# Ledger of designs, part 211: peptides against a protein of PDB entry 4Z63

Target 1, 334 residues: chain A of PDB entry 4Z63
Amino acid sequence: LCLGMNDLTGNIPEDLFHLKRLNLLGIQENRLSGSLSREIRNLSSLVRLDVSWNLFSGEIPDVFDELPQLKFFLGQTNGFIGGIPKSLANSPSLNLLNLRNNSLSGRLMLNCTAMIALNSLDLGTNRFNGRLPENLPDCKRLKNVNLARNTFHGQVPESFKNFESLSYFSLSNSSLANISSALGILQHCKNLTTLVLTLNFHGEALPDDSSLHFEKLKVLVVANCRLTGSMPRWLSSSNELQLLDLSWNRLTGAIPSWIGDFKALFYLDLSNNSFTGEIPKSLTKLESLTSRNISVNEPSPDFPFFMKRNESARALQYNQIFGFPPTIELGHNN

## One batch from the design tools (peptide; made by RFdiffusion4, then SolubleMPNN)

Design b2_p22_6_s4 (from b2_p22_6, 9 letters changed)
Fold by OpenDDE base, seed 1:
Structure b2_p22_6_s4 (fold): chain B 334 residues (1-334), chain A 22 residues (1-22)
Amino acid sequence: as target 1 above (334 residues)
Amino acid sequence: STRSYGGEVVVSFTGSSWVTTE
């Protein structure tokens, strides 16, 4: 049953929950309100539930133990409060959980040992607090993780050295500290291609440790951290780099010539720093920005990117990395 | 404008066959 993208109002009719053979319920992008009914438990054949972009409120019902076939739960952009229900946090069938842009709170707790099928987790823009869950690496299939815009604190857990499945990771604006530790840990994530750390580590020094290495890194965004230091030499070894944003920091020194050696780099923002010297000639020869036919093997996330140029501005959505406009931004330096 | 105003990239998983708009 697909009723998405309408102007439906009110609550879900209770009789809908009598559809025992229903595999897909999509009621996204409406104006449905009230609590999400516990009677969802009656939809025992449900594989996909999409209630996103509505006006639902209250706690998410703890009925997911009665939904043994549920693979996809999409609830982004609602007014849900409370935590992740225990049954949801223990779901062995769930592949994707998207609860971005709600009012969920408390400590984030997932039983990753039980969540054997979880591939994508989007909990961005909520009110989760405390420390990052140390057991996330126990979610052995967890590839995509967005925890941006939460009230986490502290450091990236040491256990994330073992986060082998991690490919796409956003921790933007989550009050994290110790960038040196974070990078030192995350470099061990051998499948990591996308890393977003914007609005963290305020005033820290960007490490220039040659021992750091991100082999498969394609997207690095560490903007607006007031970071000190220079362009990190370790980044030069990330030969697959496609997007780099280090804007709105306090980085100094010259822009190194190796920045133009990235064959796939098509988006570069180093604006609003304190870089000095000349613009490297190599930047004018970036293959991805020339008329050359360059094959770009970009990652294939199951998520769009959202670019916000200002905190108060509307986010621009890009379904693919190549959807970003080719950009070199070096403004407001010296 | 391509100017940066302290912008950020946020990753979000729609998981849907359709594209959402804020």
Scores: peptide ipSAE 0.028, ipTM 0.653, DockQ to the pose 0.039
Fold by OpenDDE base, seed 4:
Structure b2_p22_6_s4 (fold): chain B 334 residues (1-334), chain A 22 residues (1-22)
Amino acid sequence: as target 1 above (334 residues)
Amino acid sequence: STRSYGGEVVVSFTGSSWVTTE
C-alpha cells in the first residue's frame, strides 16, 4: 500500500493493520498525526515501512520483535520522542533505519551484535545526548552513518578504529572535541570515503601530522570549526579527493600547490579563512574542471546529500556528489 | 575572518523528495 505524497490527515485507520500479508506500507509525505499505532505489530509480513514526512508524535512503539521481515524503516521528519525502542535496537532484519529530524532523546543505544543486517543509519537532527555509542563498529555491515546535529559531547570512541564497514560518516554539529584524536581514529576506517565534521572542535588546531592517511577519502567537510593551523600535508595523499570544504576556519599560510594535483577534485571551498600568498597556478590545471572526459568513481550513499550555504539557508538536495556544481571558493581570505 | 555562520554539507539518508531544512 502506497499512499505517499498526498495531503492525508488524521491517523492510520485501525483496520489497515489487519492486512497480515502487507509487505510495503508507504504513507510518507502527508499530514498524518497522533501516535504511531502499536498495531503495526500485526503487519507481520512487513518489509518496508515509510511514515516519513508526517506529523506523528509520541514514542515509537516497541513492536519490532513482531516484524521479523522488516528491512526498511523510514520515519524521518516527524515529531517522535523518546528513545529507539528496544525491539528496534535489536532487530536482526533491519537494513536501513532513518529517523532523522525528530525529537528522539536520551542516550543512543543499539545492540549492534543483534543488528547483523544494518547497513544504513540516519539519526541526524535529534536530541540524543551523552557519548557516541562505542559499540557501533559491532554493526559489521554498517556503511552509512549520519549522527549529525545531536549532542554527542566528548570524543570519537577508540573502538571506531575497527569500523571497517564505515564508508559515509557525518558527525556535523554534535559538540565533539579533539579533532586530532578523531582523525587519528577514523584514518583506520579503510573504507571511509565521506567524512563530515562541520561545526565541531571549536577553536582547535587542525592536525598536520604526516602519519595521518585517508586512502579512499573522496569527500572531506570540516567547515565552521574555527580551526587553526595550515592546509594539512597528510591530505595530499588522499588522491581520490573530490570535494574539500575547510571554509569558515582560521587556517593560515599558503594554499599549497599540491591542491591542484587532485585529479578528481571538482569542489573546493577554502573561503573565510586567513590564507595568504598567491593562488597556486596548479588550480588552473585541475582536470575535473576542464573539458576532459575523466572517469570518476563517485561514492554512492543510500540517500541524497544536502548542502547549506549558511545557517538560515534552505538545504539543497543532491542525489549524487556530481550534482554539486564545480566550484572553487577562495573568498574572504587575507 | 570567520563569522558565526558557515557553509555545510550534510550527509543525509532520506528517501523524501522534499527539500529539508536542518
Scores: peptide ipSAE 0.028, ipTM 0.646, DockQ to the pose 0.053
Fold by OpenDDE base, seed 3:
Structure b2_p22_6_s4 (fold): chain B 334 residues (1-334), chain A 22 residues (1-22)
Amino acid sequence: as target 1 above (334 residues)
Amino acid sequence: STRSYGGEVVVSFTGSSWVTTE
């Protein structure tokens, strides 16, 4: 049953929850309000539940133990409060959980040893607090993780060295500290292709440790951290780099010539820093920006990218990195 | 449809901490 993208209001009729054979319920992008009914437990055949982009409120009902086939739960952009219910945090069937842009709070706790099928987790823009859950690497299939815009504190857990499944990771705007430790840990994530750390590590020094290596890194976004230092030499070994945003920091020194050696680099933003010297001529030789038809194998995180060029401009959402226009931004430097 | 006024900023040219979505 797909009723998304309408102007439906009010509550879901209770009789709808008597559809025992229903595999898909999509009621996204409406104006449905009230609490999400506990009676969703009656939809025992449910594989996909999409209630996103509504006006739901209250706590998410703790009935997911009665939904043994549920693979996809999309509840982004609602008014849900409380925590992740225990049954949801222990779901062995769930592949994707998207609860971005809600008012969920408390400590983030997932039973990753039970959540054996979890591939994508989007909890961005909530009110979770405390520390990052150390046991996330125990979610052995967890590939996409967005925890941005929460009230996490402290450092990236040491246990994330073992986060082998991690490919797309956003921790932007979560009050994290110690970028040196974070990068030192995350470099061990062998499948990591996308790393977003914007609005963290306020005023810290961007490490220039040549021992750091991100072999598969395609997207690095560490903007608006007021980071000091220079362009990190270790980044030059990330040969697959496609997008680099280090804008709105306090980085100094010259832009190194090796920045033009990235064959797949099509988006570069180093604006609003304190870089000096000449623009490397190698930037004019970036293959991805030349007339050549280049095929780029794009990473595809499940969380969206948002770009706002200025305060008055419309926000732009990108679901794919390829959606970003080819860009070189070096403005507002010395 | 509803709107979102608190989305994540991944790339920001102004240093904004949030974006609005349709």
Scores: peptide ipSAE 0.028, ipTM 0.619, DockQ to the pose 0.053
Fold by OpenDDE base, seed 2:
Structure b2_p22_6_s4 (fold): chain B 334 residues (1-334), chain A 22 residues (1-22)
Amino acid sequence: as target 1 above (334 residues)
Amino acid sequence: STRSYGGEVVVSFTGSSWVTTE
């Protein structure tokens, strides 16, 4: 049943929950309000539930133990409060959980040993607090993680050295500290291709440790951290780099010539730093910015980027990294 | 222009058949 993208109001009719054979329920992008009924438990054949972009409020009902076939739960952009219900945090069938842009709060707790099928987790823009859950690496299939715009004080857990499944990770604006420790840990995530750490590590020094290595890194965004130091030499070994944003920091020194050696680099933002010297000639030879044929692997279409141009502007969605216009930004340096 | 006021990039998942925005 697909009723998305209408102007439906009120709550879900109770009779809808009598549809025992329903596999797909999509009621997204409406004006549905009130609490999400616990009677969704009656939809025992449900595989996909999309209630996103509505006006739902209250706590998410703890009925997911009665939904053994549920793979996809999309509830982004609602007014849900409380935590993740226990049955949802223990779901063995769930592949994707998207609860971005709600009012969920408390400590984030997932039983990763039970959530054996979870591959995508989007809990960005909520009110979670405390520390990052140390047991996330126990979610052995968890590839995509967005925890941005929460309040996870402290450091990246040491356990994340074992986060082998992690490919896409966003922790933007989450009050994290100790960038040296974070990078030292996350370098062990051998499948990590996308790392977003913007608006963290306020005023810290960007480590220039040659022992750091991110082999598969394609996207690195560490903007607006007021980081000190210089362009890190360890980054030169990330040969697959496609997007680099270190803007709005306090980085100094010269832009190194190796920055032009990245064959797939099409988006570079080093603006609003304190770089000095000359622009490397190698930047003029970036193949990705020329008419030359370049093959680049794109992330999953289910993993969009949102770029916020300024604090008051609406975020723009880019479904692919190539959605970003080819860019070299070196403005506002010394 | 992009990042004129210290803009940020956030990664998210749609999981839907259509494109959504924040």
Scores: peptide ipSAE 0.039, ipTM 0.656, DockQ to the pose 0.052; fails the geometry check

Design b2_p22_7_s1 (from b2_p22_7, 13 letters changed)
Fold by OpenDDE base, seed 3:
Structure b2_p22_7_s1 (fold): chain B 334 residues (1-334), chain A 22 residues (1-22)
Amino acid sequence: as target 1 above (334 residues)
Amino acid sequence: MYITTFPDEGESYTPLPYSIEL
C-alpha cells in the first residue's frame, strides 16, 4: 500500500493494521501525526515501512520482534523521541534504518551481533549523546553510516580499525575530538570511499603523517574545522580521489603540485584557508575537468550532501556526489 | 564553500524522488 506524497492528516486508521499480508506500507510525505501505533506489530508480513516526512511524535514502538521480514524502516523527518527500541536495535532482518532528522536521544546502542543484515544506517540530525558505539564494526554488512549532527563527544573508537564493511561515513558536526586518532583509525577501513568530518576537531592540527594511507578514498570532506597545518602528504597516495573539501580551515603553506595528479578529482575546495604561494600549474591539467564525463553511475552514499556558500547561507542539497558541478575553489586565501 | 551532510537548523531536507529512495 503506497499512500505517499499526499495531504493525508490525522493518524493511520486502525483497520489498516489488520492487513496481515501487507509487504509494503508507504505513507511518507503526508501530515500524519500522533504516535506511531504499536499495532504496526500486526503487519507481520511487512518488508518495507516508510513513515518518513510526517508529523509523528512520541517514542517508536518496541514491536520489531513481531516484524520478522522487515528490511526497510524509513522514519526520517518526524518528531520521534526517546531511543531506538530494543527490538529494532536487535532486528536480524533489517537492511536499512533511516531515522534521520528526528529528536531521538540518549546513548546510541545497537546490538550489531544481532543486526546481521544491517547495510545502511542514517541517524543524522538527532539528539544522541555520549560516545560513538564501539560495537558498530560488529555490524558486518554495515556499509553506509550517517551519524552527523549528534553530540558524540570524544574520539573515534579504536574498534573502528576493524570496520571492514564501512564505505560511506559521515560524522559531520558531532563534537568529535582528536583528528589524528580518527584518521589513524579510519585508514584501516579498507572499503572506505567517502569520509565526511566537517565541523569537528575544532582548532586541531591536520596530521601530516606519511604513514597514513586511504587506498580507496574518493570523497574527503573535512571543512570548517579551523584545522591548522598544511596540505597533508599522505593524501597524495589516494589516487581515486574525486572530491576534496578542506575549506574554512586555517591551513597554511603552499598548495602542492601533486593535487593536479588526481585523475578523477573534479571538485576541489581549498577556499577560506591561509594557503600561500602560486597556484599549481598541474591543476590546469586535471583530466576530469578537461576530457572525462564524470561517471554518474558510481555508487554514492545513501545520505544527501549539503553545500553552503558560507556559514550564513542556506544549504543546497545534493543527493549524489556527481551532482556537484566541477569546481576549483581557491578563494579567500592569503 | 563547504560541504556537510545536514541542512541548516530549522531547515528541512528535500525529499528524494521515490525512485532513488532505497
Scores: peptide ipSAE 0.456, ipTM 0.822, DockQ to the pose 0.593
Fold by OpenDDE base, seed 4:
Structure b2_p22_7_s1 (fold): chain B 334 residues (1-334), chain A 22 residues (1-22)
Amino acid sequence: as target 1 above (334 residues)
Amino acid sequence: MYITTFPDEGESYTPLPYSIEL
C-alpha cells in the first residue's frame, strides 16, 4: 500500500493494521501525526515500512520482534523521541534503518550480533549522546553509516579497526575529538571509500604521518574543523581520490604538486585556509576535469551531502557524489 | 565552500530518490 506524497492528516486508520499480508506500507511525505501505533505489529508480513516525512511523535513502538520479515524501516523526518526500541535494535531481518532527522536521544545502542542483515544505518540529525557504540563493527554487513549531527563525545573506538564492512561513513558535527586517533583507526577499514568528518576536532593538528594509508578512499571531507598543519603526505597514496574538501581550516604551507596526480579527482576545495606559495601546475592537468566521460554510476552513500558556500549560506543538497560540479576552490588563502 | 551531511539548523532535507532508499 503506497499513500506517500499526499496531504493526509491524522493517524493511520486502525483497520489498516488488519492487512496481515501487506508487504509494503508507504505513507511517507504526508502530515500524519500522533504516535506510531503499536498495532503495526499486526502487519506480520511487512517487508518495508516507510513513515518518513510526517509529523509522527512519541517513542517508536517496541514491536519489531513481531515483524520478522521487515527489511526496510524509513522513519526519517519525524518527531520521534526516546531511543531505538529494543526489538528494532535486535532485528535480524532489518537491512536498512533510516531514522535521520528526529529527536531520538540517549546512548546509541544496537545489538549488532543480532542485526546480521543491517547494511545501512542513518541516524543523522538526532540527539544521541555519549560515545560511539564500540560494537558497530559487529554488524558484519554494515556498509553505510551516517551518525552526523549527534553528540558523540570522545574518540572513534579502537574496535573500528575491525569495521571491514564500512564503506561510507559520516560523523560530521558530532563533537568528536582526536583526529590523529580517528584517522589511525579508520585507515584499517579496508572498504572505506567515503569519510566525512566536517565540524569535528576543533583546532587540532591534521596528522602528517606517512604511515597512514587509506587504500580505497574516494571521498575525504574534513572541513571547518580549524585544523592546523599542512597538506598530509599520506593522502598522496589514495590513488582513487575523487573528492577532497579540507576547506575552512587553518592549514599552512604549500599545496603539493601530487594533488594533480589524482586521475579521478574532480572536486578539490582547499579554500579558506592559510596555504602559501604557487598553485601547482599539475592541477591544470587533472584528467577528470578534462574528460566528459565521468562514470556517474559508481556506488554512492545512502545519506545526502550538503554544500555550504560559507557559514551563513543556505546548504544545497546533493544526493550523490557525482552531483557535485567539477571544482577547484583555492580561494581565501594567503 | 565546505561539504557536510546535514542541512542548516531550521532547514530541511529534501526526499531522496527511491533508489537510494532501497
Scores: peptide ipSAE 0.457, ipTM 0.823, DockQ to the pose 0.628
Fold by OpenDDE base, seed 1:
Structure b2_p22_7_s1 (fold): chain B 334 residues (1-334), chain A 22 residues (1-22)
Amino acid sequence: as target 1 above (334 residues)
Amino acid sequence: MYITTFPDEGESYTPLPYSIEL
């Protein structure tokens, strides 16, 4: 049953939950309000539940143990409060959980040993506090993780060295500290292709450790961190790099010539730094900007990106990496 | 410019196309 993109108001009629053979309930993009009914438990055949983009409030009901076929739960852009229900945090069937842009709070806890099917997690823009959950790497299929805009104080856990499934990771604006430790850990994520760390590590030094290596890194965003140091030499080994944003830092020295050796690099923002010297001539020879034969069919993160022109500007949403225009921004340097 | 994965406080996301949100 798909009722999305309407002007439906009020609560879901309870009689709808008598549809025991229902595999898909989509009621997204409405004005549905109140609490999400516990009677969703009666939808024992449910595979997909989409309640996103509504006015739901209260706690998410703890009834997911009665939904053994549920693979997709989309609840983004609501007013949900409290934590992740225990039954949801233990769901063995769940492939995707999206609760982005809610008011969920407390410590983030998932039983990753039980969540054997979880491949996508979006909890961005919530009120989670404490530390990053050390057991996330135990979610052996977890590929896509957005935890941006929460209050995860401290460092990236050492356990994330074992996060082999991780491909797309955003921790932007999550009060993280110790960029050297974070990069030193995350380099061990052999499948990591997208890393977004914007608005963390305030005033730290960007490490220039030649031992750092990100083999499959395609997207690196570490913007607006007030980072000191220079262009990191270790990045030159990330031969698949497509997008680099190091803007709004305090980086110094020359832009190195190897920045133009990235065959797939179509988006470069080094603006609002303190770089000096000449613009590398190699940047004028970037194949991605001349031939546009970039495979548009590459997998992207499930979470959207946002581009801000400045700190006061409205963010523009980009749903895919290749939605970004081919860009070289070197402005506002010395 | 700078990239992040969230809009500003009080700004709204836009819905992802169905094909992206699975």
Scores: peptide ipSAE 0.448, ipTM 0.822, DockQ to the pose 0.618; fails the geometry check
Fold by OpenDDE base, seed 5:
Structure b2_p22_7_s1 (fold): chain B 334 residues (1-334), chain A 22 residues (1-22)
Amino acid sequence: as target 1 above (334 residues)
Amino acid sequence: MYITTFPDEGESYTPLPYSIEL
């Protein structure tokens, strides 16, 4: 059943849960309210459940052990509270879990050893607290991870050195500390292409360690961290770099000439720093800005990006990296 | 400007196009 994008109100009719052969339930983008019924357990053939963009409240029912075929659960933009139900956190069938923009709280706990099919996890904009779960790398297929705008105090776990499946990672505004440790760990993620760390590491030094290497890094965003230091030399080895945002920091020194050697770099924001010297002539030769053929077919994160002009401006949503206009921002350097 | 992965406090996301990948 596909009933999305309507003005439906109230709760789901109980008789709907008698549809034992139902493979897809999509009721997204409505005004459905109340608790999500535990009677979803009766939908034993369910492969996709989309309840996103509603007014659901209460706890998510602990019935996912009765949904052995469930691959997709989308519950983003609701009023869900509590934790991730134990049966959901142990689901061997689940490929995608999206619970972004809810009121989920407590410690984030997933049984990654059981979640053998999980490839995408979006828990951004919730009320999770404590530490990042050390066992996330045990989710052997987990490629997309958004944990932004939670309160994960402390450091990136050392176990994330073994996060081989990780390709797209956002931890923006999650109260993280120790950028040197974070980068030192995440460089071991050999499939990591997108890393977003905005609004963390407040006032720390950006490491300039030549031993750091991100082999497949395409997107690096470490904005608004008040970071000190200079343009890091280790970044020059990330030959696939497409987007770099280091804006709203306290970085100093010259912009190095190697910044113009990135053939795929189409978006560069170094604004609101303390860079000095001349603009590198190599920036005027960026192939991505001279050639119209940006490869639109590159995989993007499942989570959207947001551009903020300043701290008081409304964020603009970009669903794909290539939705960003070709940009060089070097303004507001002193 | 700066990039992040969340909207401002009190603002909503924009829905992604509904794709049925089964």
Scores: peptide ipSAE 0.426, ipTM 0.813, DockQ to the pose 0.739

